# Designs tried in a protein design run: peptides against a protein of PDB entry 4BOS. Part 87

Target 1, 163 residues: chain A of PDB entry 4BOS
Amino acid sequence: PVLTRTVVPADNSCLFTSVYYVVEGGVLNPACAPEMRRLIAQIVASDPDFYSEAILGKTNQEYCDWIKRDDTWGGAIEISILSKFYQCEICVVDTQTVRIDRFGEDAGYTKRVLLIYDGIHYDPLQRNFPDPDTPPLTIFSSNDDIVLVQALELADEARRRRQ
Target 2, 163 residues: chain A of PDB entry 4BOS as posed
Amino acid sequence: PVLTRTVVPADNSALFTSVYYVVEGGVLNPACAPEMRRLIAQIVASDPDFYSEAILGKTNQEYCDWIKRDDTWGGAIEISILSKFYQCEICVVDTQTVRIDRFGEDAGYTKRVLLIYDGIHYDPLQRNFPDPDTPPLTIFSSNDDIVLVQALELADEARRRRQ

## One batch from the design tools (peptide; made by RFdiffusion4, then SolubleMPNN)

Design b1_p20_6_s1 (from b1_p20_6, 14 letters changed)
Fold by OpenDDE base, seed 2:
Structure b1_p20_6_s1 (fold): chain B 163 residues (1-163), chain A 20 residues (1-20)
Amino acid sequence: as target 1 above (163 residues)
Amino acid sequence: SSLDAAIAERERLSAAQRAA
């Protein structure tokens, strides 16, 4: 079994496309972004006391309007929200630093998904099996530390290819 | 759609998490 990346379109919504891919078991749907943006805005709007200016960097309403635009990029705030919504740990391996940022690591989730990030673009990761009849796996056990090692190896190789 | 179905089901879980 090997960990590989699926390159999603390099548009403003690569984070949302990548998250949707992994949480839905490997479904590539570049048109998912508008609904996912609306989902995040709905969650943020539902709790203005928690999602304050201190967290959002702007007012609750301003953030909701901003994230629903088709040309704004998602980041750590959106990943944190999506981790809570999908009840899974989201692990992002950074090819620039060869480090993994873990979102939801202290929430007690039994599942984790993985993304790869190069400082600008997000892609989803999946485990491919030698059996051609076994579909790729995108949802892992939160106890599967081997997949994290494989993600680091993948990121390190990506970094070397750019240097 | 698949996304709509996922949203409907997982919103319940999200709401529970936020309320905890």
Scores: peptide ipSAE 0.028, ipTM 0.671, DockQ to the pose 0.021
Fold by OpenDDE base, seed 5:
Structure b1_p20_6_s1 (fold): chain B 163 residues (1-163), chain A 20 residues (1-20)
Amino acid sequence: as target 1 above (163 residues)
Amino acid sequence: SSLDAAIAERERLSAAQRAA
């Protein structure tokens, strides 16, 4: 089995496209972003005490209006929200540092999904199997540490290619 | 859509997580 990335469009919604891809079992839908943005805005708006200006860097209302734009980037806040929403650990391997940031790691989720991040762009990761009739896997056991090792290897290779 | 179905299925779990 080999861990590979599926390159999604380099638009401002790559995070949302990537998350949708992995949590839906490998479905590429670049048009999913508007509704995912609205979902995040709705969640943020529903809890202004937690999603405070200190957390958001802007007022709750300003953030909600901002994230619903089609040209604004998602980040750690959005990943955290999506982890909670989909009830899975979201692991992001960074190709610049060759480190994995784990979102939802203490929540007790049984599943994890993986993204690869280069400092600007997010892509989803999937496990390909030797049997061509076996579809790629995007949802892993939260106990599957092999996939994390493979993600680090993939990131390290990407880093070396840029140097 | 698949996203709509996911939203419908997971909204309750999301709410529970936020309330925890």
Scores: peptide ipSAE 0.025, ipTM 0.642, DockQ to the pose 0.022
Fold by OpenDDE base, seed 4:
Structure b1_p20_6_s1 (fold): chain B 163 residues (1-163), chain A 20 residues (1-20)
Amino acid sequence: as target 1 above (163 residues)
Amino acid sequence: SSLDAAIAERERLSAAQRAA
Protein backbone atom coordinates (compact mmCIF):
# COMPACT_ATOMS: atom_id res chain seq x y z
CA PRO B 1 0.00 0.00 0.00
CA VAL B 2 1.23 3.46 -0.94
CA LEU B 3 0.05 6.85 0.26
CA THR B 4 -0.47 9.22 -2.65
CA ARG B 5 -1.51 12.81 -3.27
CA THR B 6 -4.44 13.86 -5.42
CA VAL B 7 -3.91 17.37 -6.75
CA VAL B 8 -7.03 19.51 -6.49
CA PRO B 9 -7.55 22.87 -8.23
CA ALA B 10 -5.81 25.94 -6.84
CA ASP B 11 -9.00 27.99 -6.81
CA ASN B 12 -8.89 29.46 -3.27
CA SER B 13 -11.12 26.62 -2.04
CA CYS B 14 -8.57 23.83 -2.04
CA LEU B 15 -9.01 23.20 1.70
CA PHE B 16 -12.72 22.58 1.35
CA THR B 17 -12.29 20.45 -1.76
CA SER B 18 -9.59 18.42 -0.03
CA VAL B 19 -11.59 17.85 3.15
CA TYR B 20 -14.65 16.88 1.14
CA TYR B 21 -12.55 14.44 -0.87
CA VAL B 22 -11.22 12.56 2.14
CA VAL B 23 -14.36 12.51 4.29
CA GLU B 24 -16.47 11.32 1.36
CA GLY B 25 -14.14 8.44 0.57
CA GLY B 26 -12.35 9.88 -2.44
CA VAL B 27 -14.91 12.04 -4.21
CA LEU B 28 -13.44 14.99 -6.09
CA ASN B 29 -16.00 17.79 -6.13
CA PRO B 30 -14.59 21.30 -6.63
CA ALA B 31 -18.14 22.65 -6.45
CA CYS B 32 -18.52 21.68 -2.79
CA ALA B 33 -16.91 24.83 -1.39
CA PRO B 34 -19.86 27.26 -1.31
CA GLU B 35 -21.97 24.95 0.84
CA MET B 36 -19.07 24.12 3.14
CA ARG B 37 -18.33 27.82 3.57
CA ARG B 38 -21.97 28.42 4.45
CA LEU B 39 -21.90 25.56 6.94
CA ILE B 40 -18.88 27.02 8.71
CA ALA B 41 -20.42 30.48 8.78
CA GLN B 42 -23.61 29.06 10.26
CA ILE B 43 -21.74 27.25 13.01
CA VAL B 44 -19.64 30.31 13.84
CA ALA B 45 -22.64 32.62 13.89
CA SER B 46 -24.51 30.29 16.24
CA ASP B 47 -21.99 30.72 19.06
CA PRO B 48 -20.51 34.21 19.19
CA ASP B 49 -19.33 33.70 22.75
CA PHE B 50 -17.09 30.81 21.79
CA TYR B 51 -16.16 32.06 18.33
CA SER B 52 -14.98 35.40 19.63
CA GLU B 53 -12.91 38.07 17.96
CA ALA B 54 -9.93 36.74 19.86
CA ILE B 55 -10.30 33.38 18.12
CA LEU B 56 -11.38 34.66 14.71
CA GLY B 57 -9.11 37.69 14.38
CA LYS B 58 -12.18 39.69 13.38
CA THR B 59 -15.73 40.09 14.65
CA ASN B 60 -18.04 37.11 14.39
CA GLN B 61 -20.13 38.82 11.73
CA GLU B 62 -17.09 39.95 9.75
CA TYR B 63 -15.72 36.43 9.76
CA CYS B 64 -18.98 34.94 8.56
CA ASP B 65 -19.14 37.38 5.68
CA TRP B 66 -15.48 36.80 4.90
CA ILE B 67 -15.50 32.99 4.87
CA LYS B 68 -18.51 32.94 2.55
CA ARG B 69 -16.54 34.78 -0.14
CA ASP B 70 -15.31 32.59 -2.97
CA ASP B 71 -11.76 33.97 -2.86
CA THR B 72 -10.85 33.60 0.82
CA TRP B 73 -8.63 30.83 2.11
CA GLY B 74 -9.55 28.39 4.81
CA GLY B 75 -7.13 27.53 7.56
CA ALA B 76 -6.83 26.15 11.06
CA ILE B 77 -10.13 27.58 12.29
CA GLU B 78 -12.03 25.96 9.44
CA ILE B 79 -10.20 22.66 9.87
CA SER B 80 -11.06 22.63 13.57
CA ILE B 81 -14.72 23.22 12.84
CA LEU B 82 -14.81 20.59 10.11
CA SER B 83 -13.10 18.08 12.40
CA LYS B 84 -15.87 18.57 14.93
CA PHE B 85 -18.59 18.46 12.30
CA TYR B 86 -17.36 15.28 10.62
CA GLN B 87 -16.32 13.73 13.94
CA CYS B 88 -12.87 12.76 12.71
CA GLU B 89 -9.27 13.68 13.31
CA ILE B 90 -7.86 15.81 10.49
CA CYS B 91 -4.10 15.44 10.09
CA VAL B 92 -2.24 17.99 7.97
CA VAL B 93 1.31 17.20 6.89
CA ASP B 94 3.36 20.28 6.00
CA THR B 95 5.88 19.90 3.17
CA GLN B 96 7.86 22.92 4.34
CA THR B 97 8.50 21.65 7.85
CA VAL B 98 7.81 17.92 7.40
CA ARG B 99 5.58 17.94 10.45
CA ILE B 100 2.00 16.90 11.08
CA ASP B 101 -0.58 19.15 12.70
CA ARG B 102 -3.39 17.13 14.20
CA PHE B 103 -6.86 18.58 14.64
CA GLY B 104 -9.26 16.79 16.94
CA GLU B 105 -6.59 14.53 18.37
CA ASP B 106 -7.96 14.85 21.92
CA ALA B 107 -11.61 14.33 21.01
CA GLY B 108 -11.52 10.54 21.00
CA TYR B 109 -12.51 10.11 17.35
CA THR B 110 -12.05 6.65 15.87
CA LYS B 111 -11.34 7.95 12.36
CA ARG B 112 -8.67 10.14 10.81
CA VAL B 113 -8.15 11.73 7.41
CA LEU B 114 -5.03 13.30 5.94
CA LEU B 115 -4.19 16.43 3.97
CA ILE B 116 -0.90 17.70 2.61
CA TYR B 117 -0.09 21.41 2.81
CA ASP B 118 2.71 23.41 1.16
CA GLY B 119 2.09 26.78 2.80
CA ILE B 120 -0.51 28.01 0.34
CA HIS B 121 -2.26 24.93 -1.07
CA TYR B 122 -4.03 21.88 0.40
CA ASP B 123 -4.35 18.48 -1.28
CA PRO B 124 -5.95 15.26 -0.04
CA LEU B 125 -4.05 12.06 0.64
CA GLN B 126 -5.20 8.52 -0.08
CA ARG B 127 -3.87 4.99 0.28
CA ASN B 128 -3.61 3.01 -2.95
CA PHE B 129 -3.48 -0.77 -3.01
CA PRO B 130 -1.62 -3.14 -5.34
CA ASP B 131 -4.89 -4.83 -6.23
CA PRO B 132 -6.48 -2.62 -8.88
CA ASP B 133 -9.91 -3.87 -7.84
CA THR B 134 -9.48 -2.43 -4.34
CA PRO B 135 -10.47 1.24 -4.25
CA PRO B 136 -8.23 3.81 -2.55
CA LEU B 137 -8.75 4.49 1.14
CA THR B 138 -9.11 8.02 2.54
CA ILE B 139 -10.58 7.31 5.99
CA PHE B 140 -8.22 5.60 8.38
CA SER B 141 -8.40 4.26 11.90
CA SER B 142 -7.19 6.73 14.49
CA ASN B 143 -4.93 3.88 15.62
CA ASP B 144 -3.26 3.65 12.20
CA ASP B 145 0.01 5.42 12.85
CA ILE B 146 1.63 3.86 9.79
CA VAL B 147 -0.29 6.26 7.60
CA LEU B 148 1.22 9.18 9.54
CA VAL B 149 4.71 7.83 8.89
CA GLN B 150 3.89 7.48 5.22
CA ALA B 151 2.60 11.05 5.16
CA LEU B 152 5.86 12.31 6.63
CA GLU B 153 7.81 10.35 4.03
CA LEU B 154 5.70 11.84 1.28
CA ALA B 155 6.22 15.35 2.62
CA ASP B 156 9.95 14.83 2.98
CA GLU B 157 10.20 13.69 -0.61
CA ALA B 158 8.25 16.73 -1.75
CA ARG B 159 10.57 19.00 0.23
CA ARG B 160 13.65 17.44 -1.35
CA ARG B 161 12.21 18.00 -4.82
CA ARG B 162 12.02 21.73 -4.14
CA GLN B 163 15.68 21.88 -3.09
CA SER A 1 -25.59 23.83 20.85
CA SER A 2 -26.11 24.50 17.16
CA LEU A 3 -22.94 22.58 16.41
CA ASP A 4 -24.30 19.57 18.26
CA ALA A 5 -27.48 19.81 16.25
CA ALA A 6 -25.51 20.04 13.01
CA ILE A 7 -23.44 17.02 14.00
CA ALA A 8 -26.57 15.06 14.82
CA GLU A 9 -28.08 15.98 11.47
CA ARG A 10 -24.94 14.85 9.67
CA GLU A 11 -25.09 11.52 11.47
CA ARG A 12 -28.71 11.12 10.45
CA LEU A 13 -27.91 11.86 6.83
CA SER A 14 -24.96 9.50 6.86
CA ALA A 15 -27.09 6.69 8.24
CA ALA A 16 -29.73 7.31 5.61
CA GLN A 17 -27.10 7.24 2.89
CA ARG A 18 -25.76 3.90 4.06
CA ALA A 19 -29.26 2.45 4.18
CA ALA A 20 -29.96 3.46 0.57
Scores: peptide ipSAE 0.024, ipTM 0.593, DockQ to the pose 0.018
Fold by OpenDDE base, seed 1:
Structure b1_p20_6_s1 (fold): chain B 163 residues (1-163), chain A 20 residues (1-20)
Amino acid sequence: as target 1 above (163 residues)
Amino acid sequence: SSLDAAIAERERLSAAQRAA
C-alpha cells in the first residue's frame, strides 16, 4: 500500500474540497465549498461565546461574512470545526516544515484523515492498494501511526522536489 | 448547541448508513 495525494483544483476552496474528499471516503466534489462554508458560519454564529474575537481574529459576525465569501481561505479554525463536525482527527502534513499538525487528537476519535499542505494549497491523501479492485482508503484508524510516517515521507519528498 | 445537534445528526446518519 502506498500513500498518495489527489490533486484538487487550486482554487480558494481547496481546504473544503480536500476535507470533503477524505471524510466522504474519496469523493471529489469541487462544488462542495459553498455549503461547507455556510455550515462553518452557522456553527460559529451559534456559539459567539466560544467563537470569540480572540479566537477568530475578527468579530463573530465579520468572520461569518468572511468565511462565506468564495475567495477566502480556510485554515486551522475551519479544520478544527470540521474535525468536530465529522468526529474525526484531521492530520495536516506540511511540506514546508515536514511536520504534522493534528486537529482533534485529544477528542478520542477512532478515525483520522490526512491532508497535505504546502503553505498555500491543500490536497487530500489516500492509501492506494496493489489490487485495482480495492478502492483507495481515506479514513484510517486513529491508532495507525504507519500512515503518519508515510505522510511525513511523502511531504519530505515533495519538499525535495521543490528545492 | 447547534454544533452538538449537527454532530449528533451526522452520527445518526452514519449509523443508519452502516446498518442499511
Scores: peptide ipSAE 0.024, ipTM 0.592, DockQ to the pose 0.018

Design b1_p20_6_s2 (from b1_p20_6, 13 letters changed)
Fold by OpenDDE base, seed 3:
Structure b1_p20_6_s2 (fold): chain B 163 residues (1-163), chain A 20 residues (1-20)
Amino acid sequence: as target 1 above (163 residues)
Amino acid sequence: SALEEAIAARRAASAALRAA
């Protein structure tokens, strides 16, 4: 099995497209972003005590309005929210540093999904199998450390290509 | 509403993800 990258559109919503891809088992839907942005806004609005200005960097209402814009980028806050919503680890391998940032790692989730990040753009990762009739896997066991090694290898290759 | 329905659908999908 080989871990590969699926390139999603390089728009302001690449994070949402990438997350949707992996949690839906490999469905590429670039049109998913508006609803995912609304989902995040709804979650944030529902818990103003937790999602405070201190956490958001802006008021709860300001954040909700901001994240629903189609020209704002998703980041750590959104990844954390999506991890909690889907009840899975979201592991992001960075091609600039060849390191993995794990979101939800202490929550005891049994599943993990993987994204690759180059400092600007997010893409989803998938495991391909030699059997052409076996669809790629995007949802892994949280105990599968091999996939993390493969993600690091993929990131290292990407880093070398940029040098 | 459409948003409520979409959220419900995604929550169901999330439950399926956790159960898998």
Scores: peptide ipSAE 0.028, ipTM 0.663, DockQ to the pose 0.024
Fold by OpenDDE base, seed 2:
Structure b1_p20_6_s2 (fold): chain B 163 residues (1-163), chain A 20 residues (1-20)
Amino acid sequence: as target 1 above (163 residues)
Amino acid sequence: SALEEAIAARRAASAALRAA
């Protein structure tokens, strides 16, 4: 089995497309962003005590309006929210630093998904199997540390190619 | 998978809340 990257469109919604891809078992839907943005806004609006200005960097209402725009980019805050919503770890391997940022790691989730990030773009990761009749895997056990090693190797190779 | 089914259920519930 090999961990591979699926390149999603380089638009302002690559994070949402990538998350949707992995949590849906490998479904590429570049049109998912508006619904994902509204979902995040709904979650944030539902708990203004937790999602405060200190967390959001703006008022609760301002954030909700901002994230629902078609041209705003998602980041760590949105990943954290999506981790909680989907009840899984979201692990982001950074090709610039060759490090993994884990979201939801302390929540006790039994599943994890993986993204690869190059500083401006997110892509989803999947495990391909040698048997062509076995579909790629995007949802992993939270105990599968091998996939994290493979993600680091993939990121390191990507970094080398840019040098 | 079980996780995908749970995710779908949560998304459906969220959509219902927005529609209400």
Scores: peptide ipSAE 0.027, ipTM 0.603, DockQ to the pose 0.018
Fold by OpenDDE base, seed 5:
Structure b1_p20_6_s2 (fold): chain B 163 residues (1-163), chain A 20 residues (1-20)
Amino acid sequence: as target 1 above (163 residues)
Amino acid sequence: SALEEAIAARRAASAALRAA
């Protein structure tokens, strides 16, 4: 089994495309972003006390209008929201630092998905199997530490290629 | 899978809320 990266379009919606890919079991849909942006905006708008200006960096309303734009980037806030929405850990391996940031790690989720991040772009990760009849896996057990090791190895290799 | 089913259910619920 090998953990591999699927390159999604380098547009402002790469995070949403990547998350959609992994939670759907490997479905690439670059057109998913508008609805996911609206989903996030709805969740944020529903809890202005929690999603405060201090957290958002702007007023709740301003954020909602901002995230619904087609040219704005998603980040940690959006990942946290999506983790809660899909009830799974979202693990992001950073190729610049070779570290994994785990979102939803304290929520007790039994499943996790993985993304790879280079500082400006997100891509989804998947496990490929030697048997061609076995489809790639994008949803893992939250107890699967091997996949995290493989993600770190993948990130380290990516970093080495840039050195 | 259980996760896929949960995702589908939540998507449907969320869509209904946004459409309301």
Scores: peptide ipSAE 0.028, ipTM 0.620, DockQ to the pose 0.018; fails the geometry check
Fold by OpenDDE base, seed 1:
Structure b1_p20_6_s2 (fold): chain B 163 residues (1-163), chain A 20 residues (1-20)
Amino acid sequence: as target 1 above (163 residues)
Amino acid sequence: SALEEAIAARRAASAALRAA
């Protein structure tokens, strides 16, 4: 099996598209972003004490209005929230640093999904199988360290190509 | 927590996202 990257549209909603792809088992739906943005806003609004201005960089209300715009980008805050929502680790391999940032790693989730990040754009990762009748896998065991190694290899290759 | 409650409530209604 080989871990591969599925390039999603390079729009301001690539994080949401990528997360949706992996948590739904490989479903590419670029139209998912508006509802996911609203989901994030709803969760943030529900806990203004936790999601403070110090964390958000703006007031809770301002953030909620901001994230619901169709031209704003998601990041670590959104990934953390989505990890909690989908009850899975979200592992992001960074092609600039060749490091994996884990979100939800201490929550005891049994599943993990993987994204690849180049500093601005997110894409989902999936494991392909030799049997063409076996669909790619996007949801892995949280004990599957092989997939993390493969993700690092992809990132390292990407970095080498940019040299 | 408030976050957990929001997550639980929204998860129950997340079928709309998957159906989109």
Scores: peptide ipSAE 0.025, ipTM 0.643, DockQ to the pose 0.022; fails the geometry check

Design b1_p20_6_s4 (from b1_p20_6, 13 letters changed)
Fold by OpenDDE base, seed 2:
Structure b1_p20_6_s4 (fold): chain B 163 residues (1-163), chain A 20 residues (1-20)
Amino acid sequence: as target 1 above (163 residues)
Amino acid sequence: SALDEAIARRKALAAAQAAA
């Protein structure tokens, strides 16, 4: 089995497309962003005490309006929210630094999903199996540290290609 | 999808809470 990257459209919603892909077991849906954005806004609006200006960098209402725009980019805040919503650890491997940023690592989730990030674009990661009848895996055990090593290797290879 | 179902559930809960 090998860990591979599925390239999603390079639009302003690549994070949402990538997260949707991995949590839905490998479903590519570039049109998922508007509803994903609304979901995040709804979660943020529901708890203004937790999602404060200190966390959001803007007022709760301003953030909700901002994230629902079609041309705004998601980042760490949105990943944290989605990790909590889906009750899974979201691991982002960065091809520029060859490091993994783990979201939800202290929550005790049993599931783990992986994204790859190059500084401006997110893509989902999946494990392919040699048996063509076995579908790719996008949801891993939180105890599967081998997949993290494979993600680092993939990121390292990507970095080498850009040099 | 699972996301669509989750969104629908949350919207329903929000509507119920607003009506109460």
Scores: peptide ipSAE 0.022, ipTM 0.544, DockQ to the pose 0.016
Fold by OpenDDE base, seed 5:
Structure b1_p20_6_s4 (fold): chain B 163 residues (1-163), chain A 20 residues (1-20)
Amino acid sequence: as target 1 above (163 residues)
Amino acid sequence: SALDEAIARRKALAAAQAAA
């Protein structure tokens, strides 16, 4: 089994495309972003006390309008929201630092998905199997520490290639 | 709800992938 990266378009919606890919079992849909942006905006708007200006960096309403634009980037806030929505850990391995940031780690989710991030772009990760009849795995057990090690190895290799 | 449906779908996908 090998953990591999699927390169999604380097547009402003790479995070949404990547999350959609892993939570849908490996479905690449670059057109998924508008609906996901609306979903996030709806969730944020529903809880203005929690999603405060301090957290958002702008008013709740301003954020909702902003995130629904086609050219704005998603980040930690959006990942956290999507983790809660899909009830899974979202683990992001950073190729610049070779570290994994885990979102939803304290929620007790039994499943996790993985993304790889280089500072400006997100891609989804998947586990491929030698048997061609076995489809790639994108949803892992939250107890699967091997996949985290493999993600770190993948990130380290990516860093080495740039050195 | 949309959330419940998403959770159910994800669980089904995970199970299907594990069974493959």
Scores: peptide ipSAE 0.018, ipTM 0.541, DockQ to the pose 0.023
Fold by OpenDDE base, seed 3:
Structure b1_p20_6_s4 (fold): chain B 163 residues (1-163), chain A 20 residues (1-20)
Amino acid sequence: as target 1 above (163 residues)
Amino acid sequence: SALDEAIARRKALAAAQAAA
């Protein structure tokens, strides 16, 4: 099995497209972003005590309005929220540093999904199998450390190509 | 709820992929 990258559109919503891809088992839907943005806004609005100005960097309402814009980028806050919503660990391998940032790692989730990040753009990762009739795997066991090694290898290759 | 349904869908999908 080989871990591969699926390139999603380089738009302001690449994070949402990438997350949707992996949590839906490999479905590429660039049109998913508006609904996912609304989902995040709804979650944030539902818990103003936790999602405070201190955490959001702006008022709860301001954040909700901001994240629903189609020209705002997702980041750590959104990844954390999506990790909780989908009840899975979200691992982001960075091609600039060749390191993995894990979101939800201490929540006790049994599953993890992987994204690759180059400092600007997010893409989803998937495991391909030799059998062409077996669909790629996007949801991995949280005990599968091999996939993390493969992600690091993929990131290292990407880094070398840029140098 | 929508959240519960989404979680259920994810779990079902993960199980299906594992069985494949």
Scores: peptide ipSAE 0.017, ipTM 0.539, DockQ to the pose 0.022
Fold by OpenDDE base, seed 1:
Parts: structure tokens; C-alpha cells; sequence
Structure b1_p20_6_s4 (fold): chain B 163 residues (1-163), chain A 20 residues (1-20)
């Protein structure tokens, strides 16, 4: 099996599209962003004590209004929230640093999904199988360290290509 | 709840993919 990258549209909603892809088992839906943005805003609004200005960088209300815009980009805050919502680790391999940032790693989740990040754009990762009738795997065991190694290899290759 | 449904959906998908 080989870990591969699925390039999603390079728009302001690539994070949401990528997360949706992996948590839904490989479903590419570029139109998923508005609902996911609203979901995040709803979660943030529901706990203003936890999601404070210190965390958000703006007031709770301002953040909710901001994230619901169609031209704002998601980041670590959104990934953390989505990890909690979908009850899985979200592992982001960074092609600039060749490092994996793990979100939800201490929550005891049994599953993980993987994204690849180049500093501005997110894409989902999936494991492809030789059998064409076997669909790609996007949800992995949180004990699957091989997939993390493969993700690092992809990132390293990407970095080398940019040199 | 929506949360429970999302969790269940993910688990089901993971199981289905593993069984393929």
C-alpha cells in the first residue's frame, strides 16, 4: 500500500475540504465548507469561557463571524475543534519543515486522519491499495506508525522537489 | 446528536474500509 495525496481545490476552504475528505472516507466535496464553518462557529459560540480571546485572537463573537466568511482560512484552532468533533487525531505533515503536528493526540482516540500542509494549502492523504476494487483508506489506527513514516516521506520528497 | 452521528459515521467508515 502507498500513501498518496489528493489535491483539493486551492481555495480559502482547503482545510475544510481536506478534513471532510478524510473523515468521510474519501469523499471530495468542495461545497462542504459553509456547513463546516457554521459548525465550528457553533462550537466556539457554545463555550465562550474556553474559546476566549486569548485562544482566538479576537472576541468569541468576532471569531464566529469571521470564520463563517467564505474567504477566511482555517488553521490550528479549526483543526483542534474538528479533531474533537470527529473524535479522531488529525495529523498534519508540513512539507516546509518535514514535521508532523498531531492534534488530539492526548485524547485517547483510536483513529487518525492525515493532511499534508505546505504553509498555506491543505490536502488530504489516503492509502491506496493494489486491488482497484479496494477503496483508499483515509481513516487509520492511531497505532499505525507506518502511515506517519509514509507521510514524512511524502513531505520530504515535496521539499526536495522545491529545492 | 450531530456529534454522536459524526462519531458513528466515522467509526462505520473506518470499519468498512478496513474490511474491504
Amino acid sequence: as target 1 above (163 residues)
Amino acid sequence: SALDEAIARRKALAAAQAAA
Scores: peptide ipSAE 0.019, ipTM 0.528, DockQ to the pose 0.023

Design b1_p20_7_s1 (from b1_p20_7, 12 letters changed)
Fold by OpenDDE base, seed 2:
Structure b1_p20_7_s1 (fold): chain B 163 residues (1-163), chain A 20 residues (1-20)
Amino acid sequence: as target 1 above (163 residues)
Amino acid sequence: SAAIAAKLAEREAAFRAAQL
């Protein structure tokens, strides 16, 4: 059982592609971004009281227009929303700091997915098995702390490679 | 939105089904 990184295209939608990959069990679909952007915008637009300018950094409408552009990058706000939508923790391991940011950790979800982030680009993480007939796992138990340790190890190695 | 709530519930079910 080895945790590995699947490199997705370095386009403006790497976050969406990466999230889609892990929550769909390892399906790489770079064309998923427009739909996911619309999904985010729809959720935000549905609750302007919660998704306020204070939270978004811009008006609700401005954010919705912004996130639906094909050249804007997703971040913490989008991850938080997607965590709620897919009802799972989204854990992002940062290769620059070798830390894990956990989204949805207080929601009581039983499942978690993992992304790796280098400061500008997101990639999905998966567990590969020695048995070639066993497909890679992208959805983990929220009690699986071993996968978090493995993610940190992967991030630390990535950092060393860049130094 | 009721439509969004329905999508959330549907996606949650699909997510669980993909596990076991």
Scores: peptide ipSAE 0.028, ipTM 0.644, DockQ to the pose 0.021; fails the geometry check
Fold by OpenDDE base, seed 1:
Structure b1_p20_7_s1 (fold): chain B 163 residues (1-163), chain A 20 residues (1-20)
Amino acid sequence: as target 1 above (163 residues)
Amino acid sequence: SAAIAAKLAEREAAFRAAQL
């Protein structure tokens, strides 16, 4: 089995497209961003005590209006929210630092998904199998450390290519 | 590789430490 990257469009919604891909089992849907933006806004609006100005960097209402725009970028806040919503760890391997940032690691989730990040763009990761009839896997056990090692290998290779 | 495994272990240790 080999961990591979699926390149999604380099637009303002690459994070949402990537998350959707992995949590839906490998479905590329470039039109998913508006609904995911609305989902995040709904979650934020539902808990103004937790999603405070201190966390959001803006008022709860301002954030909700902002994230629903077509041209605003997703980041750590959105990943954290999506981790909670889908009840899974979201592990992001950074090709610039060759580090994995784990969102939801302290929540006791039994499953994890993986993204690769280059400082600007997010892409989803998937495990391919030797048998071509076996579909790629995007949802892993939270105890699967092999997939994290493979993610770091991809990041390390990407870094070497830039050197 | 051993180097990659070491990086993983280091990162995991850092995360565990952050939760203490």
Scores: peptide ipSAE 0.017, ipTM 0.429, DockQ to the pose 0.023
Fold by OpenDDE base, seed 5:
Structure b1_p20_7_s1 (fold): chain B 163 residues (1-163), chain A 20 residues (1-20)
Amino acid sequence: as target 1 above (163 residues)
Amino acid sequence: SAAIAAKLAEREAAFRAAQL
């Protein structure tokens, strides 16, 4: 089994596209972004005490209007929300630092998904199998630490390719 | 997109209920 990345469009919605890809078992649909943005906004709007201006860097309402734009970037806040929403750990391997940031790691989820991040762009990760009749896997056991090692290897290779 | 919206709406309702 080999861990590989699927390159999604380098638009401002790559995080949403990537998350959708992995949680839906490998379905690439960039058109999912508007609905996912609205989902984020709705969740944020529902809890202005938790999602405060201190956390958002802007008022709750300003953030909600901002994240619903088609040209604004998602980040850690959105990943945290999506982890909770999909009830899975979201692991992001950073190719610049070759480290993994795990979202939802203390929530007791039984499943994890993986993204690769280069500082500006997110892509989904999948495990390919030698058997061509076995479809790629995007949802892993939260106990599968081998996939984390493979993700680090993939990130390290990406770093070496840059120079 | 419409199918995604419907699926997300269903999950969103469940999520909100679980948070309350």
Scores: peptide ipSAE 0.028, ipTM 0.676, DockQ to the pose 0.023; fails the geometry check
Fold by OpenDDE base, seed 4:
Structure b1_p20_7_s1 (fold): chain B 163 residues (1-163), chain A 20 residues (1-20)
Amino acid sequence: as target 1 above (163 residues)
Amino acid sequence: SAAIAAKLAEREAAFRAAQL
């Protein structure tokens, strides 16, 4: 079994497309972004005390309007929110630094999903199996540390290709 | 967009700092 990358469109909604892909078991749906953006906005709007201007970088209302635009980028705060919403750890491996940022690691989730990030673009990761009849896996046990090692190896290879 | 990227980086840094 090998960990592989599925390239999604670079349409400013790659984070949402990538998260949707992994949490839905490998479903590529670039049209999912508007709904996911509205979901995030709803969650943020529901707790203005926690999602403060200090965290958002703008007022709660301004952020909600901003994230619902089709040309704005998702990032760490959106990943954190999606981790809580889907009740899974979201691990992002960075190809520039070959480091993994773990979101939701202290929440006690039993599941983890993986994304690969190059500083601008997000893509989903999946485990492929030698048996062609076995579908790829996108949702892993939070105890599966082997997949994290494989993600680092994949990121390191990606970095070497750019050099 | 460079402006969006800059704003994103700032809020990400602030968010991470607030989580510590």
Scores: peptide ipSAE 0.023, ipTM 0.569, DockQ to the pose 0.068

